# Ledger of designs, part 15: peptides against a protein of PDB entry 4ASU

Target 1, 270 residues: chain A of PDB entry 4ASU
Amino acid sequence: ATLKDITRRLKSIKNIQKITKSMKMVAAAKYARAERELKPARVYGVGSLALYEKADIKTPEDKKKHLIIGVSSDRGLCGAIHSSVAKQMKSEAANLAAAGKEVKIIGVGDKIRSILHRTHSDQFLVTFKEVGRRPPTFGDASVIALELLNSGYEFDEGSIIFNRFRSVISYKTEEKPIFSLDTISSAESMSIYDDIDADVLRNYQEYSLANIIYYSLKESTTSEQSARMTAMDNASKNASEMIDKLTLTFNRTRQAVITKELIEIISGAA
Target 2, 83 residues: chain B of PDB entry 4ASU
Amino acid sequence: FTFASPTQVFFNSANVRQVDVPTQTGAFGILAAHVPTLQVLRPGLVVVHAEDGTTSKYFVSSGSVTVNADSSVQLLAEEAVTL

## One batch from the design tools (peptide; made by RFdiffusion4, then SolubleMPNN)

Design b1_p9_2_s3 (from b1_p9_2, 4 letters changed)
Fold by OpenDDE base, seed 5:
Structure b1_p9_2_s3 (fold): chain B 270 residues (1-270), chain C 83 residues (1-83), chain A 9 residues (1-9)
Amino acid sequence: as target 1 above (270 residues)
Amino acid sequence: as target 2 above (83 residues)
Amino acid sequence: LDIPPILPV
C-alpha cells in the first residue's frame, strides 16, 4: 500500500468514526426517552395481558388459523434486533405448519419483510412501514390494531413477537398471545364473565389488541435504541483501533520511503 | 388494583377499598370480592377509595376495566388525569 | 487481513 492509499483509508475510517459517534449520541438520546416511556407502557401492557393469563384462554385444537405479528422497525444498524424477531417468527411459523396450522404473517416495520420476503412472501398479509422514525404512540398502535381487525383475515389465535427490554446491554425476543373475538367469546374459562354484552366484549378486545401492540412497540423501541447505541459504540471503538493500526503502518511506511529515497540519493551520487 | 394510561401509572397492584368507574353500561362501584366482569370505560370520573379513607378522583377518556376472580382489577384508560 | 466490518451490518 502506498502512503496515499493508507492516507485515503485513514480519512475514510475517521469519517466513519465521526458518523458512528454521532449515531451513538442520537441513539442514546432516543434510548433515554424510550426507557422512560416504557415504564408506564409496561404496566399498561402487562395489565392488558392479565386477563388472558387469568382466564387461561385456550384455542381449540381444531382451530387452524394462526397469525404471527413480528414487531421491529424500518431502521437498520441495531445489531441483531431485526434478525432475532425474524428468527423466532420463522421458528414459530415452522412449528405451527408442522402442527397443521395455517400461518399468516404481519410485519411491523419494513425490516421484517426485508428478511422474510424470499422465504415467506406468500404468508405475509401486510407490512406496516414508517416505524422507528418517531417514538410509537398509542394512536399508532390503535391504527395497527384496527387494520388488523379490519383486514378480513380470520384467525383463531395469534402471537406477537417482539424484543423485550431487559437492560442497556440485554433484550430478549418474546412472544405474547393474541386471540380473536370468537376465540375469547367461546372460551369456557370466560364463563365467569358471562354477563358481558357482545358489543362490550368486542370493544374490550379492540382495546386489548391496541394495548398489547402498544406495549410491544415500546419494548421493541427501547431494545432497538439500546442495541443501536451499543452497536455504534462498538463500531466507534473498532474504528479507533483500526485508525491506530493504520497510523502505525503509515509512520513505518513513511520512514521506509524516506530511507529508500536517501539510499537512492547516496547511491546515485556515487 | 392497577390503574394506568399508556403514559402514566396511578396505581400498581395496590390495595384499595373501592373503585367507582364510568362504563358504557353505567357507572358501578368495584368492592372487594366483586363478581368478575369486563367493561369498557366511557368518558367520566374514576373515584378511588383507599383503605385509609382517602378519596382520589380522576378523569378518564376511554379504555377498559377488568375485574378478575382473584379480586384483581385492571383499569386501563387511554387518557387519564388527576383532578 | 480480514478487516472486521466497522459498521455493524
Scores: peptide ipSAE 0.035, ipTM 0.923, DockQ to the pose 0.011; fails the geometry check
Fold by OpenDDE base, seed 1:
Structure b1_p9_2_s3 (fold): chain B 270 residues (1-270), chain C 83 residues (1-83), chain A 9 residues (1-9)
Amino acid sequence: as target 1 above (270 residues)
Amino acid sequence: as target 2 above (83 residues)
Amino acid sequence: LDIPPILPV
C-alpha cells in the first residue's frame, strides 16, 4: 500500500469513528430517557396483562386464526435487535403453521418487513413505519391498536413479540398473548367476573390491546437504545484499534520510503 | 392494588382499604375481598382509602379497573393526576 | 487487507 492509500484509509476510518462516537452519545441519552420511562410503563403493561394471566384465557384448538405482531423499529445499527424479533416471529409462525393455524403478521417498524418480506410477504397485513424517531407514546400505541382492530382480520388469538429490557448489556425476546373479543367472551374462566356487559368487555379489550402495544414499544425502545449504544461503542473501539494499526503501518512505510530515497541519492540512481 | 398511568405509578401492589372509581356504569367502591369484576373508567374522581386512614384523590381521563379472585386490583388510567 | 467490519451488521 502506498502512503497515499494508507492516509486515505486513515481519514475514512477516523471519520467513521467520529460518527460512531456521536451516535453512541445520542444513543446513551435516548437510553437514559427510555429506561426512566420504562419503569412506569412496565407496571402499567404488566397490570394490563394480569387479567389474561389470572383468568388463564385459553383459545379452543379448533380456532385457527393467529396474529403475530413483531415489535422493533425503522433504525439500524443496533446489533441483533431486529434479527432477534424476526427469528422469534419465524419460529412462532412455523410452529403455528405446523399446528394447522392460519398466521398473519403485523410489523411494527420497517426493519421487520425488510427481514421477513421475502419469506412471509403473503402473511403481512400491515407494517407501521416511522417507529423509533421519537419515544413511543400511548397515542402511538392507540393508533396501532385501532388500525389492527379496523384491519378486518378476525383473529382468535395472537402473539406480540418484542425485546424485553433486562440491563444495559442484555435484552430477551419475549412473547405476550393478545386475544380477540370473541375469545375473551367465550372463555369459561371469565365466568367468575360478575355481570360483564358486552360493550364493557369490548372497550376493555381495546384498551388492553393498546396497553400491551405501548408496553412492548417501551421495552423495545429501551432495549434498542441500549444495544445501539453498545454497538456504537464497539464500533468506535474497533475503529480506534484499526487507526492505531494503520498509523504504525504508515510510520513504517514512511521510514522505508525515506530510506529508499536516501539509498537512491547515495547510489546516484536519482 | 396497582394504580398506574402509562407515565406514572401511584400504587404498586399496595394494600388499601377501599378504592372508589368512576365507571361507565356508575360509581363503584372496591372493598377488600370484592367479587371479581372488570369495568371501564369514565372521566372522573378516583378516591383511594389507605389502611392508615389517609385518603388520596385523583382525576382520571379513561381506563380500566380489574378486580381478580385473588383480591388483586389493577386500576389503569390513560391519564391520571393527583388532586 | 480485509477491512474488519467496523459497523455491526
Scores: peptide ipSAE 0.030, ipTM 0.917, DockQ to the pose 0.011
Fold by OpenDDE base, seed 2:
Structure b1_p9_2_s3 (fold): chain B 270 residues (1-270), chain C 83 residues (1-83), chain A 9 residues (1-9)
Amino acid sequence: as target 1 above (270 residues)
Amino acid sequence: as target 2 above (83 residues)
Amino acid sequence: LDIPPILPV
């Protein structure tokens, strides 16, 4: 490589390092907000799941329609955030298909569609775009819930797959159950809940779905911003190491050029 | 007893004596060992009676309340404010 | 020279 080539590469990497450092700071600010907003969202979301855990709601084996909701975002540069969800969705879809279930897929965030469209196009019902530009609100979750309920797809049960935030360095892809109104109303374990009006149960289930979606969006967002912050930090460190290596190469090449020029002058060959 | 909105937690796995809730079917009091039930909230007042005898009031917009067989209660409001 | 992906994709 010429001195000019090394200099050009150094300039390019230094510019990338500036961008990655800036992106790290932006991700850090978004992470700090997301983590604060996740605290109440966990209590709220876990509270919404408590019925399903306590009632041990089971879908009868004769019921075949299963919905998979994958939760991520539209934005890249966050490590394995999207691929982890997509991998879990693929695994779940394959397991359900092997069990003779019909599987339909909803993608929350365009990245899910981008990963799965080629292999699972016929299973996609809808993809929600414009996810991850702003922090998710309960209104956003309600819109997703309403669109799902109005999709005309009569599922028996479902799975919502998202990245649960553990720490700044760790997330885990998790699955939570979604049940149809019919599955809940027919569950034997629900018999202990006496005198439930059908309209009350329908409305309760609409809230439950919105609550679970909201919770999943908050977990996903926090995980994503944390992962992006870490990815940008790692990119900035890698850029630093490359700058150091290229600077050493530049210095060695510069000395070699000077030595060559001196030899050419002394030898009269130039 | 858990009482939360999407943005705020008021009670998290707390022990309380009684919770009065406004539901679509009417207002009722949740006592210890209340029968399991599911209800939907209407706009109105929530009153929480703590074990120490303190009473706190909240206005809620909508949401759900769950009373489980283990006497755990989840009060999940879309919006809630302390009064 | 394969620029090692600085950006973890």
Scores: peptide ipSAE 0.033, ipTM 0.919, DockQ to the pose 0.011
Fold by OpenDDE base, seed 4:
Structure b1_p9_2_s3 (fold): chain B 270 residues (1-270), chain C 83 residues (1-83), chain A 9 residues (1-9)
Amino acid sequence: as target 1 above (270 residues)
Amino acid sequence: as target 2 above (83 residues)
Amino acid sequence: LDIPPILPV
């Protein structure tokens, strides 16, 4: 490589390092907000899931329609965030198919579709785009819930797959159940919940779905921003190491050029 | 007893004497050993009666309330404010 | 010199 080539590479990597450092700071700010907003959202979402834990809602084996909701975002540069969700979705879809279930997929965030399109295109019902530009709101979750309920796909049960935040350095891909109105209304364990009007139950289920989606979005967002912050930090460090290596190479190459020029001068070959 | 909105937690697994909730079917009081039920909130007043006799009031929008067989209660409002 | 991918894919 010529001195010019090394200099060009150094300039490029230094620019990348500036970008990654800036992205780290942006991710850190978004993470700090997301973590604060996750605290109440977790209580709210876990509260919504309490019914399913307490009622032990079972889907009859003859019921074959299963919905997988993968929760992620549109934005890359966050390590394994998207691939972890997609991996879990693939595993779940394969297990359900092996059990003779019909599987349909909803992607929250375009990255899910980008990863799964080639292998699971026929199973996709819808993909929600524009996820991750702003913090998710309950309104956003309600829109997703409503579109799901109005999709015309009469699922019996489903799985919402998302990254649960553990710490700044850790997330875990989790699955939570979703149930159709019919599955809830027909569950034997629900018989203890007496005198529930069908309209009340329908409305309750709409809230439940929106609540779970909202929770998943908040967990996903916090996990993503944390992972992005870490990824950008690592990228910045890697860029630093590469700058150091290239600087050493530059210095060595420069000395070699100088030595060559001196030899040419001394030899009278110039 | 858990009472939360998407953005705020008021009670998290707390013990309370009674919770009065505004539902679409009417307002009712949730006491210990209340029969399991699922209800949808209407805009209105939630009143939490603590074991110490303290009463707290909240305005809620829409949402849900769940009373489970184990006497656990989840009050989940879209919006809620302390009064 | 394979520039290791600086950006996490």
Scores: peptide ipSAE 0.037, ipTM 0.922, DockQ to the pose 0.011

Design b1_p9_2_s4 (from b1_p9_2, 4 letters changed)
Fold by OpenDDE base, seed 1:
Structure b1_p9_2_s4 (fold): chain B 270 residues (1-270), chain C 83 residues (1-83), chain A 9 residues (1-9)
Amino acid sequence: as target 1 above (270 residues)
Amino acid sequence: as target 2 above (83 residues)
Amino acid sequence: LSIPPILPV
């Protein structure tokens, strides 16, 4: 490589390093906010799931319609955040299909669609875009819940798949159940609850759906920002190491060029 | 007893004496060992009676309340403010 | 020399 080539490459990598450092700082600020907002959201979301856990709601085996909701975002450069969700969705879809279930998919964030489009395009009901530009709100979750409820797809059971935040260096892809009104109303374990009006149960189910979606979005966002911060830090370090290596190569090449020019002068070949 | 909104937690697995809730079917008090129930909230006042005799008032916009067989209570409000 | 990807794809 000529000195000019090395210099051009050095300039390019230095520019990338500046971008990755800036992105790291932005991700760090978003992570800090997301983590603070996740604390109440987790209590709220876990509280919404408590009924389904305590009532041990089971879907009868004869019920065949299953919905998978994959939660991620539109934004890249966050390590394995999207691929982990997509991998879990694929595994779940395959297991359900092997059990003779009909599977439909909702993607929250365009990245899910991008990964699954070739293999699962026919199973997609809807994909929600513009996820991850701003922190998710309960309003955003309500819109997703409403769209699902209005889709006309009568699922019996569903799985919401998202990355649960563990720490700044760790997330875990998890699944939470979603149940239809019919599944909840037919559950034997619900008989211990005093005579629940059908309209009350419907309203509860709809509200619970929005709550679980909101919770999943908050977990996903926190995990994503943390992973992006780490990814951008790693990219910045890799760029630094490459700059150091190229700088050494530049210095050696420069010395060789100078030596060659001196020899040409001394030899009279100049 | 857990009482939370999407953005704020008021009680997290706390022991309380009584919680008065505004439901669509009417306002009722949840006492210790209340029978399992599930209700949706109407806009109104929530009153929490702590074991120490203190009372806290909240306005809620909407939400749900569940009382389970294990005496756990989940009060989830879309919006809630301390009064 | 395969430049290791700087950006995690």
Scores: peptide ipSAE 0.017, ipTM 0.916, DockQ to the pose 0.011
Fold by OpenDDE base, seed 2:
Structure b1_p9_2_s4 (fold): chain B 270 residues (1-270), chain C 83 residues (1-83), chain A 9 residues (1-9)
Amino acid sequence: as target 1 above (270 residues)
Amino acid sequence: as target 2 above (83 residues)
Amino acid sequence: LSIPPILPV
């Protein structure tokens, strides 16, 4: 490589390092907000799931329609955030198909569709775009819940798949159940609950769906921003190491050029 | 007893004596060993009676309340404010 | 020399 080539490469990597450092700071600010907003959202979301855990709601085996909701975002540069969700969605879809169930898919965030389009296009009902530009609100979750309920797809049960935040260095892709109104209403384990009006149960289910979607969005957002912050930090470190290596190469190449020029002068003067 | 909105937690797995809730079917009091039930909140007042005798009041919008067989309660309001 | 992707994709 010429001195000019090395200099051009150094300039390029230094510019990338500036971008990755800036992106790290932006991700860090978004992460700090997301983590604060996740604390109440987790209590709220886990509280909404308590019924299903305590009542041990089961879907009868004759019920074949299963909905998978994958939760991520539209935005890249966050490591394995999207691929982890998509991998679990694929695994779940394959397991359900092997069990003779019909599987439909909803993608929250365009990245899910981008990964699964080729292999699962016929299973997609809808993809929600414009996810991850702003922090998710309960209103956003309610819109998604309403769209699902109005989709005309009569699922019996479902799975919401998202990245649960553990720490700044760790997330786990998890699944939580979604049940249809009919599945909840017909569950034997629900018989211990006092006479519940059908309209009350319908409204309760609508809140439950919005609650779990909201929770999943908050977990996903926190995980994504944390992963992006880590990815940008690693990229900035890798760029630093490459700058150091190229600087050494530049210095060695410069010395070699000077030595060559001196030899040419000495040899041409003889 | 857990009482939260999407943005704020008021109680998290706390022991309380009684919770009065405004539901679509009417207001009712949740006591110890209340029968399991599911209800939907209407706009109104929530009153929490703590074990120490402290009474706290909240205004809630819509939401849900769950009373489980294990006497755990989840009060989940879309919006809630301390009064 | 393929610059290893600095950006973890």
Scores: peptide ipSAE 0.027, ipTM 0.916, DockQ to the pose 0.011
Fold by OpenDDE base, seed 5:
Order: structure tokens, then C-alpha cells, then sequence
Structure b1_p9_2_s4 (fold): chain B 270 residues (1-270), chain C 83 residues (1-83), chain A 9 residues (1-9)
């Protein structure tokens, strides 16, 4: 490599390092906000899931229609965040298909579609874009819930797959159940709940779905920003190491060029 | 008893004496060992009676309330404010 | 409620 080539590469890597450092700071600020907003959202979302855990709602095995909601975002450069969700969605879809169930998929965030489109295009109902530019709101979750309920796909049971935040260095891809109104209404375990009006139960289910989606979005966002911060830190460190190596190579190459020029001067003056 | 909005937690697995809730079917009081039920909130006042006799009032916009067989209650409001 | 643009596949 010529001195010019090394210099050009050094300049390029230094610019990348500046970008990754800037992105790390932006991700850190977004993470700090997301973690703060996750605390109440987790209580709210876990509270909504409590019915399904306590009532032990079971879907009859003869029911064949299953919905998978994958929760992610549109934005890259966050390590395995998107691939983890997509991997679990693929595994779940394969297991359900092997059990003779019909599977449809909803993608929250364009990255889910980008990963699964080639292999699962026929199973996609809808993909929600513009996820991850701003923090998710309950209004955003309500829109997703309404679109799902109005999709015309009469699912019996579903699953929502998202990254649960554990710490700055850890997330876990998790699955939570989604039940249709018919599944809840027909569940034997629901018989202990006093005479619930059908309209009340419908409205309750709409809130439940919006609540769970909101929770999943908040967990996903916090996990993503944390993972992005880590990824940008690692990229910045890798760039630093490469700059150091290239700087040593530049210095050695410069010395060799000077030595060659001196020899040429001495040999040409002779 | 858990009472939360998407942005704020008021009670998290707390023991309370009674919770009065405004539902679409009417207002009712949730006491210890209340029968399991699911209800939808209407705009109105939530009143929480603590075991120490303290009474707290909240305005809620909408949401859900769940009373489970284990006497756990989840009050989930879309919007809620302390009064 | 700004409905995020749903692009049909």
C-alpha cells in the first residue's frame, strides 16, 4: 500500500469513528429516556397480562388459526435485536405449521419484513413502518391494535414476540400470548368471572391488546437503544485499534520511502 | 392492587381496603374477596381506601379493571391524574 | 392518531 492509500484509509476510518461515537451518544440519551419510561410501562403491561396468567386461558387444540406479532423497529446498527426476534418468529411459525396450524404474521418495524419477506411473504398480513424514530406512545399501540382487530383475519390465538430489557448489556427475546375475543369468551377458566356483558368483554379485549402492544414496544425500544449504544461503542473501539495499526504501518512505510529516496540520491550522485 | 397508566404507577401490588371504580355498567366498590370480574372504565373518579384509613382520589379517562379469584386487582387507566 | 403508513406487501 502506498502512503497515499494508507492516508486515505486512515481518514476514512477516523470519519467512521466520529460517526460511531456520535451515534453512541445519541443512543445513550435515547436509552436513558427509554429505561425511565419502561418502568411504568412494564407495570402497566404486566398488569394487562395478569388475567391470562391467572385465568390459565387455554386455546383448544382444534383451533387452527394463529397470529404472530413480531415487535422490532426500522433502524439498524443495534446488534442482534432484529435477528433475535426474526429467529424466534421463524421457529414459532415452523412449530405451528408442523402442528397443522395456519400462521399469519404481523411485523412491527420494517426490519422484520426485510428479514422475513423472502421466506414468509405469503404469511404477512401487514407491516407497520416508521417505528423507532420517536419513543412509542399508547396512541401508536392503539393504532396497531385497531389495525389488527380490523384486519379481517379471525385468529384463535396469537403470540407477540419482542426483546425484553434486562440490563444495559442484556436483553431476552420473549413471547407473550394474544387471545381472540372468541377464545376468551369460550374459555372454561373465564366462567369464574361474573356475568360479563359481551360488549364489555369486547372493549376490555381492545384495551388488553393495546396495553400488551404498548408494553412490547417499550421493552423493544429500551433493548434496542441499549444494544445500539453497545454496538456503537464496540465499533468505535474497533476503529481505534485499526487507526493505531494503520498509523504504525504508515510510519514504517514512510521510513522505508525516506530510506529509498536517500539511496536513490546517493546512487544518482555517484 | 395495581393501579397504573402507561406513563405512571400509582399502586404496585399494594394491599388496600377498598377501591371504588367508575365503570360503564356503574360505579362499584372492590372489597377484599370481591367476586372475580372484568369491567371497562368510564371517565370518572377512582377512590382508593388504604388499610391505614388514608383515602386517595384519582380522575381516570378510560381503561380496564380486573378482579381475579386470588383477590388481586389490576386497574389500568389510559390516562389518570391525582386529585 | 397519525396512522403509520401501512405499506401493503
Amino acid sequence: as target 1 above (270 residues)
Amino acid sequence: as target 2 above (83 residues)
Amino acid sequence: LSIPPILPV
Scores: peptide ipSAE 0.010, ipTM 0.913, DockQ to the pose 0.051
Fold by OpenDDE base, seed 3:
Structure b1_p9_2_s4 (fold): chain B 270 residues (1-270), chain C 83 residues (1-83), chain A 9 residues (1-9)
Amino acid sequence: as target 1 above (270 residues)
Amino acid sequence: as target 2 above (83 residues)
Amino acid sequence: LSIPPILPV
């Protein structure tokens, strides 16, 4: 590489390092907010899931329609956040297909679609875009829930797949169940719940869906911002190391050029 | 007893004596060992009676209440404010 | 010389 090439590369990497440092700071600020907002959202979301756990809601084996909701975002540069969700979605879809289930997919965030489009295009119902620009609100979750309910796909059971936040350095891709109104209404375990009006149950289930989506978005957002912060830190470190290496190479190359020029002058071969 | 909104937690796995909830089908009190039920909240007053005899009041906009067979209660409000 | 990835893929 010429001195000019090395200099150009150094400049490029220094610029990348500035960007990654800036992105780290932005991710850190968003992470701190997301973690704060996740605390109540987790209690709320886990509270909404409590029925399914406490009632032991099961989908009959004869039911074949399964929905997979993958929760992520539109934004890259967050390590394995998107690929982890997509991997789990693929695994779940394959397992369900092997069990003779019909599988449809919803992507929350464009990155899920980008990863799965080639292999699972026929299974996609809808992809929600504009995810991850702003912190998710309950209103956002309600919109997603409503669009899902209006999708025309009559699923029996579903799985919402998202990254659960563990710590600043750890997330885990997990799934939570979603059930159709018909599945919950027909569940034998629901018989213990007295005087459930059908309209009440419908409203309850719609609200529960929004709650679970909201919870998943909050977990996903916190995980994403944390992962982005880590990724940008690593990128900044890698850039620093590369700058150091290239600087050494530059110095060596400069010395070699000077030596060559001196030899050419002395030899008269210029 | 758990009472939360998307943005705030009021009670998390707490023991309470009674919770009065405004449901679409009517207001009712949730006592210890209440029969399992599912209800949706209408805008109104939630009253939590603690074991120590203290009473806390909340206004809720909407939401759900679940009473499970294990006497666990999840009160989830879209919006809730302390009164 | 394989440039180590700076940006996380």
Scores: peptide ipSAE 0.022, ipTM 0.919, DockQ to the pose 0.011

